# Peptides against a protein of PDB entry 4Y8H, part 8

Target 1, 222 residues: chain A of PDB entry 4Y8H
Amino acid sequence: TTIVGVKFNNGVVIAADTRSTQGPIVADKNCAKLHRISPKIWCAGAGTAADTEAVTQLIGSNIELHSLYTSREPRVVSALQMLKQHLFKYQGHIGAYLIVAGVDPTGSHLFSIHAHGSTDVGYYLSLGSGSLAAMAVLESHWKQDLTKEEAIKLASDAIQAGIWNDLGSGSNVDVCVMEIGKDAEYLRNYLTPNVREEKQKSYKFPRGTTAVLKESIVNICD

## One batch from the design tools (peptide; made by RFdiffusion4, then SolubleMPNN)

Design b1_p8_8_s3 (from b1_p8_8, 3 letters changed)
Fold by OpenDDE base, seed 2:
Structure b1_p8_8_s3 (fold): chain B 222 residues (1-222), chain A 8 residues (1-8)
Amino acid sequence: as target 1 above (222 residues)
Amino acid sequence: GPPPPVLY
């Protein structure tokens, strides 16, 4: 997996690749690694797919209840705190590594969370097996005061670095843009750089291609 | 053994 987050002047963008694996097997070429915690708070997940999905759904549910109880829009720091406390409680056995981002009444936020419950803050972050490939791009091209378009490009270029250089990453780029004062913009398959060409041949042969050499009927009842 | 878990 390659997941990234990039802050820009008026919000935050997260992006992910779309490959899932089972050891050396590609399990899904076009999985969704971007999860909605709340309408304006999204995360990207790396690690155990089931754990990342389940923990984000659980915290999403609790955030909704908390929002209703407090009569307040959900805050990214609340989601961060709930996630890290939950993950810490399970001592890294919940294999979720998350980039958590969003907008709330306090502004735009970008965090990362590791499976043992540690958290980081930054203007740009990467996680997953492709994180170093992504970080090489981020360190080379990140600047202050990015526009929305520059941040989307930077995030997508960083994910592509994972797609090309990390075995655990592949296929497509998904993006979610969270801008202050706007709805979240989920861009499923924002880039599809790995569309396979049409297969030149089929392995479906006509019936009778394999010759029947002999036939026999055997009675198996004594 | 069991198949490895699906990873992201």
Scores: peptide ipSAE 0.559, ipTM 0.934, DockQ to the pose 0.876; fails the geometry check
Fold by OpenDDE base, seed 3:
Structure b1_p8_8_s3 (fold): chain B 222 residues (1-222), chain A 8 residues (1-8)
Amino acid sequence: as target 1 above (222 residues)
Amino acid sequence: GPPPPVLY
């Protein structure tokens, strides 16, 4: 997996690749690694697919209940704290590594969480097996005061570095843009750089292509 | 053993 987050002047962008694996096997070529915690709070997940999905759904449900109880829009730091405390309670046995981002009444936020419950803050972050390939791009091209378009490009270029250079990453780029004062913009398959060319031949031969040289009927049941 | 889990 390659996942990234990038802050820009009026919000935050997260992006992910779309490969899932099962040992040496590609399990899904076009999975979704971007999860909605709330309408304006999204995360990107790496690690055990079931754990990342389940923990984000659990915290998403509890954030909705908390929002209804308090009559307030959910905050990214509330989601961060709930995720952190849950993951820490399970001592890294829940294999979720998350980039959590969003907008709330206090502004735009970008965090990372590791499976043991540690958290980081930054203007740009990467996680997963492709994180070093992504970070090489981020460190080379990140600047202060990015526009929305520059941040989407930087995030997608960083994901592509994982797609091309990491065995655990592949296929497509998914993006989610969270801008202050707007709805979240989920861009499923924002880039599809791995469309296969047309196959040169069909392997559907006519019936009878393989000649029958000998036939015998054997009764194997009484 | 059981198959490895699906990873992201």
Scores: peptide ipSAE 0.556, ipTM 0.934, DockQ to the pose 0.880; fails the geometry check
Fold by OpenDDE base, seed 1:
Structure b1_p8_8_s3 (fold): chain B 222 residues (1-222), chain A 8 residues (1-8)
Amino acid sequence: as target 1 above (222 residues)
Amino acid sequence: GPPPPVLY
């Protein structure tokens, strides 16, 4: 997996690749690694797919209840705190590594969370097996006061570095843009750089093209 | 053994 987050002047963008694996096998070529915690709070997950999905759904549910109880829009720091306390309680056995981002009444936020419950803050972050490939791009091209378009490009370029260089990453780029004063913009398959060329020929031959040379019925019951 | 877990 390659996941990234990038802050820009009026919000935050997160992006992810779309490969899932089972050891050396590609399990899904086009999975979704961006999860909605609330309408304006999204996360990207790396690690155990089931754990990332389950923990984000659980915290999303609790954030909704908290929002209703407090009569307030959900805050990214509330989601961060709930996630880290949950992950810490399970001592890293829940294999979720998350970039959590969003907009709320206090502004735009970008955090990361590790499976043991540690948290980081930054203007740009990467996680997953492709994180070093992504970070090489981020460190080379990140600047202060990014525009929305510059941040989307930077995030997508960083994910592509993972797609091309990390075995655990592949296929497509998904993006979610969270801008202050707007709805979240989820861009599923924002880039599809691995579309295969159309097959030059069909090998669908007429039935009977392969001749039957011999046929025998063998009784296998005594 | 069981198949490895799906990883992101």
Scores: peptide ipSAE 0.557, ipTM 0.934, DockQ to the pose 0.873; fails the geometry check
Fold by OpenDDE base, seed 5:
Structure b1_p8_8_s3 (fold): chain B 222 residues (1-222), chain A 8 residues (1-8)
Amino acid sequence: as target 1 above (222 residues)
Amino acid sequence: GPPPPVLY
């Protein structure tokens, strides 16, 4: 997996690749690694797919209840706190590594969470097996005061570095843009750089292509 | 061993 988050002047963007794996096997070529916690709070997940999905759904449900109870829009820091406390309780056995981002009444936020419940903050972040490939791009091209378009490009370029260089990453780029004062923009398959050409040849021959020259029945039992 | 989990 390659997941990234990038802050820009008026919000935050997260992006992910779309490969899932089971050891050496590609399990899904076009999985969705971006999860909605609330309308304006999204996360990208790496690690155990089931754990990342389940924990984000659980916290998403609790955030909705909390929002209703408090009569307040959900805050990214509330989601962060709930996630980290839950993950810490399970001592890293819930294999979820998350980039959590969003917009709320306090502004735009970008955080990361590790499976043991540690958290980081930054203007740009990467996680997953492709994180170093992504970080090489981020460190080379990140600047202060990015526009929305520059941040989407930077995030997508960083994911592509994972797609091309990390065995755990592949296929497509998904993006979610969370801009202050706007609805979240979820861009499923924002880039599809791995569309295969039509196969030039087929090895599916008609029946009877290979002639039967001889037939014999051999008894192999005594 | 158990089958490897699906990883992101």
Scores: peptide ipSAE 0.554, ipTM 0.934, DockQ to the pose 0.831; fails the geometry check

Design b1_p8_8_s4 (from b1_p8_8, 3 letters changed)
Fold by OpenDDE base, seed 1:
Structure b1_p8_8_s4 (fold): chain B 222 residues (1-222), chain A 8 residues (1-8)
Amino acid sequence: as target 1 above (222 residues)
Amino acid sequence: APPPPVLY
């Protein structure tokens, strides 16, 4: 996996690749690694797929209840705190590594969470097996006061670095843009750089093209 | 051995 987050002047962008793996096998070429915690709070997950999805759904449910109880829009720091306390309780056995981002009445936020419950803050972050490939791009091209378009480009370029250089990453780029005063913009398959060309020929021959040389019925019951 | 977990 390659996941990234990038803050810009009026919000935050997160992005992810779309490969899932089972050891040496590609399990899914076009999975979704961006999860909605609330309408304006999204996360990207790396690690155990089931754990990342389950923990984000659980915290998303609790955030909705908390929002209703407090009569307030959900805050990214509330989601962060709930996630880290839950992950810490399980001592890293829940294999979720998350970039959590969003907009709320206090502004735009970008955090990371590790499976043991540690948290980081930054203007740009990367996680997953492709994180070093992504970070090489981020460190080279990040600047202060990014525009929305510059941040989307930077995030997508960082994910592409993972797609091309990390075995655990691949296929497509998904993006979610969370801008202050707007709805979240989920851009599923924002880039599809690995579309295979059309096959030059069909090898669908008429039935009977392969001759039957011999046929026999064998009784296998005594 | 059980199959490896699905990883992102």
Scores: peptide ipSAE 0.573, ipTM 0.934, DockQ to the pose 0.871; fails the geometry check
Fold by OpenDDE base, seed 2:
Structure b1_p8_8_s4 (fold): chain B 222 residues (1-222), chain A 8 residues (1-8)
Amino acid sequence: as target 1 above (222 residues)
Amino acid sequence: APPPPVLY
């Protein structure tokens, strides 16, 4: 997995690749690693697929209840705190590594969370097996006061670095843009750089291609 | 051995 988050002047963008794996096997070429916690709070997940999905759904549910109870829009720091406390409770056995981002009444936020419950803050972050490939791009091209378009490009270029250089990453780039004063913009398959060409041949042969060498009827009833 | 978990 390669996941990234990048802050820009008026919000935050997160992006992910779309490969899932089972050891050496590509399980899904086009999985969704971007999860909605609330309408304006999204996360990107790395690690155990089931754990990342389940924990984000659980916290998303609790955030909705909390929002209703408090009559307040959900805050990214509330999601961060709930996630970190939950993950810490399970001592890293819930294999979720998350970039959590969003907009709320306090502004735009970008955090990372590790499976043991540690958290980081930054203007740009990467996680997953492709994180070093992504970080090489981020460190080379990140600047202050990025525009929305520059941040989307930077995030997508960082994910592509994972797609090309990390075995755990591949296929497509998904993006979610969370801008202050706007709805979240989920861009599923924002880039599809790995469209396979048409297969030159089929493994479907005409009936009778395999010769029948012998036929016998055997009575198996005693 | 059980199959490895699906990883992101």
Scores: peptide ipSAE 0.573, ipTM 0.935, DockQ to the pose 0.877; fails the geometry check
Fold by OpenDDE base, seed 3:
Structure b1_p8_8_s4 (fold): chain B 222 residues (1-222), chain A 8 residues (1-8)
Amino acid sequence: as target 1 above (222 residues)
Amino acid sequence: APPPPVLY
């Protein structure tokens, strides 16, 4: 997996590749690694697929209940704290590695969470097996005061570095843009750089292409 | 051994 987050002048973008694996097998070529915690709070997941999906759904449900109870829009730091405390309780046995981002009444936020419950903050972050490939791009091209378009490009270029160089990453780029004062923009398959060209030939030969040279009936029953 | 889990 390659997942990234990038802050820009008026919000935050997260992006992910779309490969899932089962050992040496590509399990899904076009899975979704971007998960909605709330309408304006999204995360990207790496690690055990079931754990990343289940933990984000659990916290998403609890964030909705908390929002209803408090009559307030959910905050990214509330989701961060709930995820952190849950993951820490399970001592890294829940294999979720998350980039959590969003917008709330306090502004735009970008965090990362590891399976043992540690958290980081930054203007740009990467996680997963492709994180070093992504970070090489981020460190080379990140600047202060990015526009929305520059941040989407930087995030997508960083994911592509994982797609091309990491065995655990592949296929497509998914993006989610969370801008202050707007709805979240989920861009499923924002880039599809691995479309296979049309096959030059078919291996479906006409029936009878292989001649029958001899035929015999053998009884194999006693 | 059980099959490896699906990983992102």
Scores: peptide ipSAE 0.574, ipTM 0.935, DockQ to the pose 0.875; fails the geometry check
Fold by OpenDDE base, seed 5:
Structure b1_p8_8_s4 (fold): chain B 222 residues (1-222), chain A 8 residues (1-8)
Amino acid sequence: as target 1 above (222 residues)
Amino acid sequence: APPPPVLY
């Protein structure tokens, strides 16, 4: 997996690749690694796929209840705290590594969470097996005061570095843009750089292509 | 060994 988050002047963008794996096998070529916690709070997940999905759904449900109870829009820091405390309780056995981002009445936020419940804050972040490939791009091209378009490009370029260089990453780029004062923009398959050309030939021959030359029945029992 | 989990 390669997941990234990038802050820009008026919000935050997260992006992910779309490969899942089972050891050396590609399990899914076009999985969705961007999860909605609330309408304006999204996360990208790395690690155990089931754990990342389940934990984000659980916290998403609790955030909705909390929002209704408090009569307040959900805050990214509330989601962060709930995720952190839940993951810490399970001592890293829930294999979720998350980039959590969003917009709320306090502004735009970008955080990361590790499976043991540690959290980081930054203007740009990467996680997953492709994180170093992504970080090489981020460190080379990140600047202050990014526009929305520059941040989407930077995030997409960082994911592509994972797609091309990390065995755990591949296929497509998914993006979610969370801008202050707007709805979240989920861009499923924003880039599809791995569309295979049509196969030039087929090895599916008609039945009977190979002639039967001889037949014999052999008894293998005495 | 158990089958490997699906990883992102």
Scores: peptide ipSAE 0.569, ipTM 0.934, DockQ to the pose 0.821; fails the geometry check

## One batch from the design tools (peptide; made by RFdiffusion4, then SolubleMPNN)

Design b1_p9_1_s1 (from b1_p9_1, 5 letters changed)
Fold by OpenDDE base, seed 3:
Structure b1_p9_1_s1 (fold): chain B 222 residues (1-222), chain A 9 residues (1-9)
Amino acid sequence: as target 1 above (222 residues)
Amino acid sequence: MYTVVTSTA
């Protein structure tokens, strides 16, 4: 997996690859690794796919209840705190490594969470087996005061570095853009650089291509 | 072409 987050001047973008693996096997070529916690708070998940999905759904449900109870839009730091406390309680046995991002009444936010419940803050972040490939791109091209378009490009280029260089990453790039004062935009399959072309030939031969040289009928009962 | 899904607050 390769997941990234990048802050820009008026919001935050997260992106992910779409490969799921089972050891050396590609289990799913186009899985979704971006999860909605609330309308304007999204996360990208690495680690155990079931755990990333389940924990984000659980916290998403509780964030909705909290928002209703407080009569306030949910805050990214509230989601962060709920996630980290939950993960810490399970001592890393919930294999969720998350980049959490969003916009709320206090501004735009970008965080990471590890399975044991530690959290980090940054203007750009990467996690997963492809994180070093992604970080090489981020460290080379990140600058302060990125535009939305520059941030999307940087995030997608960082994911592509994982796609091309990490065995655990592959297929497509998904993007979610959260801009202050706008609805979140989830761009499913924003880039599809690995579309398989049609096979030039078929290994289906006409029936009878292999001749029957001999047949025999044997009675198996005495 | 990619799919755009918008989420409202």
Scores: peptide ipSAE 0.173, ipTM 0.824, DockQ to the pose 0.031
Fold by OpenDDE base, seed 2:
Structure b1_p9_1_s1 (fold): chain B 222 residues (1-222), chain A 9 residues (1-9)
Amino acid sequence: as target 1 above (222 residues)
Amino acid sequence: MYTVVTSTA
């Protein structure tokens, strides 16, 4: 997995690759690794896919209840705190590594969470097996005061670095843009750089391609 | 072609 987050002048973008693996097997070529916690708070997940999905759904449900109870829009720091406390409680046994981002009445936010419940803050972040490939791009091209378009490009270029250089990453780029004063924009398959061409050959052969060399009928009843 | 999904509040 390669997941990234990048802050820009008026919001935050997160992006992910779409490969799911089971050891050496590609289990899904186009899985979704971006999860909605609330309308304007999204996360990207690395680690155990089931755990990332389950924990984000659980916290998303609790954030909705909290929002209703407090009569306030959800805050990214509330989601962060709930996620980290939950993960810490399970001592890293929930294999969720998350980049959490969003916009709320206090502004735009970008955080990361590790499975044991530690958290980081930054203007750009990467996680997953492709994180170093992504970080090489981020460190080379990140600047202050990014535009929305520059941030989307930077995030997508960083994910592509994972797609091309990390075995655990592949296929497509998904993006979610959260801009202050706007609805979140989830861009499913924003880039599809690995569309397979039509197969030139087939392994379907007519009957009789393999000759029957010998046939014997044996009665197994005495 | 990518799909744009806008979050509903």
Scores: peptide ipSAE 0.108, ipTM 0.780, DockQ to the pose 0.031
Fold by OpenDDE base, seed 5:
Structure b1_p9_1_s1 (fold): chain B 222 residues (1-222), chain A 9 residues (1-9)
Amino acid sequence: as target 1 above (222 residues)
Amino acid sequence: MYTVVTSTA
């Protein structure tokens, strides 16, 4: 997995690859690793796919209840706190590594969470097996005061670094853009750089392609 | 397939 988050001047973008693996096997070529916690709070998940999905749904439900109870829009820091406390309680046994991002009445936010419940803050972040490939791109090209378009490009380039160089990453780039004062934009398969060409050859030969030239039947019992 | 989904608050 390669997941990234990048802050820009008026919001935050997260992106992910779309490969799921089971050891050396590609289990899914086009899985979704971006999860909605609330309308304007999204996360990208690495680690155990079931855990990332389940924990984000659980916290998403609790965030909705909290929002209704308080009569306030959900805050990214509330989601962060709920996630980290939940993960900490399970002592890293829930294999969720998350980049959590969003916009709320306090502004735009970008955080990461590790399975043991530690959290980080940054203007750009990467997680997953492709995180180093992504970070090489981020460290090379990140600058202050990114535009929305620059941030989308930077995030997608960082994911592509994972797609091309990390065995655990592949296929497509998904993006979610959360801009202050706007609805969140989820761009499923924003880039599809691995579309296969038509197969040039087929191994499906007609029956009888190899003729039987000789047959011998040998009795092995007297 | 490219899909754009806008989530409303």
Scores: peptide ipSAE 0.098, ipTM 0.789, DockQ to the pose 0.030
Fold by OpenDDE base, seed 4:
Structure b1_p9_1_s1 (fold): chain B 222 residues (1-222), chain A 9 residues (1-9)
Amino acid sequence: as target 1 above (222 residues)
Amino acid sequence: MYTVVTSTA
């Protein structure tokens, strides 16, 4: 997995690749790794896919209840706190590594969370097996005061670095843009750089291609 | 072509 987050002048963008793996096997070529916690708070997940999905749904539900109770829009720091406390309680046994981002009445925010419950903050972040490939791009091209378009490009370039250089990453780029004063924009398959060509071979053979040289029927139940 | 989904508050 390669996941990234990048802050820009008026919001935050997160992005992810779309490969799911089971050891050496590609389980899904186009999985969704961006999860909605609330309308304007989204999360990218690395680690165990089931854990990332389940924990984000659980916290999303609790954030909605908290929002109703307080009569306030959800805050990214509230989601961060709930996630880290939950993960810490399970001592790293819930294999979720998350980039949490969003906009709220206090502004735009970008955080990361590790499975043991530690948290980080930054203007740009990467996690997953492709994180070093992504970080090489981020460290080379990040600047202060990015525009929305520059941030989307930087995030997508960082994900592509994971796609090309990490065995655990592949296929497509998903993006979610959260801008202050606007609705969140989820861009599913924003880039699809790995569309497969038509297969050159067919393994459909006519009946009789393999000749029957001899047949013997033995009843083993009598 | 990518899919655009908007999420409102």
Scores: peptide ipSAE 0.125, ipTM 0.799, DockQ to the pose 0.031

Design b1_p9_1_s2 (from b1_p9_1, 5 letters changed)
Fold by OpenDDE base, seed 1:
Structure b1_p9_1_s2 (fold): chain B 222 residues (1-222), chain A 9 residues (1-9)
Amino acid sequence: as target 1 above (222 residues)
Amino acid sequence: PYTVVTSTA
């Protein structure tokens, strides 16, 4: 997995690759690793896919209830606190490594969370097996006061570094853009750089093309 | 072409 987050002048973008693996096997070529906690708070997950999905759904449900109870829009720091307390309680046994980002009435936010419940803050972050490949791009090209378009490009270039260089990452780039004063934009398959060429020939031959060399009927009932 | 999904508040 390669997941990234990048802050820009008016919001935050997160991005992910779309490969799911089971050891050396590609289980899914086009999985979704971007999860909605609330309308304007999204996360990207690395680690155990089931744990990332389950924990984000659980906290998403509790954030909705909290929002209703407080009569306030959900805050990224509330989601962060709920996630870290839950993960800490399970002492790293819930294999969720998250980049949590969003916009709320207090502004734009970008955080990371590790499975043991530690949290980090940054203007750009990467997690997953492709995180070093992504971070090489981020460290090389990140600057202060990025535009929306520059941040989307930087995030997508960082994910592509994971796609090309990390065995655990692959296929496509998904992006979610959370801009202040706007609805969140989830860009599913924003880039599809691994589309296979059309097959030049059809190997569909007429029935009977392969000659029968020998036939035998054996009774297998006594 | 990619799919754009807008989250409603």
Scores: peptide ipSAE 0.271, ipTM 0.860, DockQ to the pose 0.032
Fold by OpenDDE base, seed 2:
Structure b1_p9_1_s2 (fold): chain B 222 residues (1-222), chain A 9 residues (1-9)
Amino acid sequence: as target 1 above (222 residues)
Amino acid sequence: PYTVVTSTA
C-alpha cells in the first residue's frame, strides 16, 4: 500500500493506490483504500484491509452520533482522538495505519495514526509499504502554499512512485480532496496507468486436444 | 475516465 496526504492553501488532499495483496498474490487490482469517516473527514488506510475499513466505519458511526449530540459539525481532531484511543486499547492488534484528513469549522487538518495509537501531524505524510517511494517524491517537490491542483499532482505523483517501486502497491490512484467551504470530492480511479492490453493468446483449446490414451471402467463394488 | 463523488452533508 501507498497512501499520502498533502495540505494545500485552502484544504487537504489524500490519495491511495488500489492494490490489495495476500502475500505474493494480488487479491484485488482495484480496491478502495479511502474511507469516509464523515462527509468532510476522510482517511486512507494501510495495514490489514479489514481492520482499516472496520475501525473507520466504527469511528465514523460514533462521530455521527457525537455530531448529533453536540449539534456541531464533526472535527478531525475528534476522529483522531477516537481512533487513537481505540487502537491504543487494542495494543496494535488492530492492524490499522491511517492518514486522517479533513475540513471542519476550525480549518483543514492532516494527521497520521499508527496501529499502537501514536499520532503525527504534518503538511505532507505517507504510510504503507510504498511510503518511502512516496516520501522521496514529497520531499523533492513539496513547497509551502500549494494550490489545489499542485497538491493533487504532488499526491498522485507520490502514489505513482509507490505503484512503480513498491510490490505491495499497484494499479490505480484514488484521490479525495477536502477544501474549506466545499464538499469533499472523491476521485475514484483518478489515474489508471495500468490498464491491461487485450490478451493476444487464448488458452481455450478444442475438445480432444489432449488425447485419451487409455480408458477403463472398473467396478468398485464387490 | 474517473468518477467524481461529492460528499453529501
Scores: peptide ipSAE 0.218, ipTM 0.825, DockQ to the pose 0.031
Fold by OpenDDE base, seed 4:
Structure b1_p9_1_s2 (fold): chain B 222 residues (1-222), chain A 9 residues (1-9)
Amino acid sequence: as target 1 above (222 residues)
Amino acid sequence: PYTVVTSTA
């Protein structure tokens, strides 16, 4: 997995690759690694796919209840705290590594969370097996006061570095843009750089292509 | 083309 987050002048963007793996097996070529916690708070997940999905749904449900109880829009720091406390309680046994981002009445925010419950803050972040490939791009090209378009490009370029250089990453780029004063925009398959060519060979043969050379019936019942 | 999904508050 390669996941990234990048802050820009008026919001935050997160992005992810779309490969799911089971050891050496590609389980899914186009999985969704961006999850909605609330309408304006999204996360990207690395680690165990089931754990990332389940924990984000659980916290999303509790954030909705908290929002109703407080009569306030959900805050990214509330989601961060709930995720951190939950993951810490399970001592790293819930294999979720998350980039959490969003906009709320206090502004735009970008955080990361590790499975043991530690958290980081930054203007740009990467996680997953492709994180070093992504970080090489981020460290080379990040600048202050990015526009929305520059941030989307930077995030997409960082994900592509994971796609090309990390065995655990591949296929497509998904993006979610959260801008202050706007609805969140989820861009599913924003880039599809790995469309497979038509197969050169068909393995459909007429019935009877494999001739029966000999038949023997053996009774195996006593 | 990619799919755009707008998430409203």
Scores: peptide ipSAE 0.224, ipTM 0.837, DockQ to the pose 0.031
Fold by OpenDDE base, seed 5:
Structure b1_p9_1_s2 (fold): chain B 222 residues (1-222), chain A 9 residues (1-9)
Amino acid sequence: as target 1 above (222 residues)
Amino acid sequence: PYTVVTSTA
């Protein structure tokens, strides 16, 4: 997995690759790794896919209840706190590594969470097996005061670094853009750089292509 | 295929 988050001047973008793996096997070529916690709070998940999805749904439900109870829009820091406390309680056994991002009445936010419940903050972050490949791009090209378009480009380039260089990453780039004062934009398969050409050859030969020239039956139990 | 989904809040 390669997941990234990048803050820009008026919001935050997260992005992910779309490969799921089971050891050396590509299990899914086009999985979704971006999860909605609330309408304007999204996360990208690395680690155990079932755990990332389940924990984000659980916290998403609790955030909705909390929002209704408090009559307030959900805050990214509330989601962060709920996630980290939940993950810490399970002592890293829930294999969720998350980049959590969003916009709320307090502004735009970008955080990461590790399975043991530690949290980080930054203007750009990467997680997953492709995180170093992504970070090489981020460290080379990140600047302050990014535009929305520059941030999408930077995030997508960082994911592509994972796609091309990390065995655990591949296929497509998904993006979610959360801009202050706007609806969140989830761009499923924003880039599809691995579309295969039409197969030039087929190994499906007609029956009888190889003629049987001779047959002999031998009894081994006389 | 490329899909755009907007999530309102």
Scores: peptide ipSAE 0.216, ipTM 0.841, DockQ to the pose 0.031

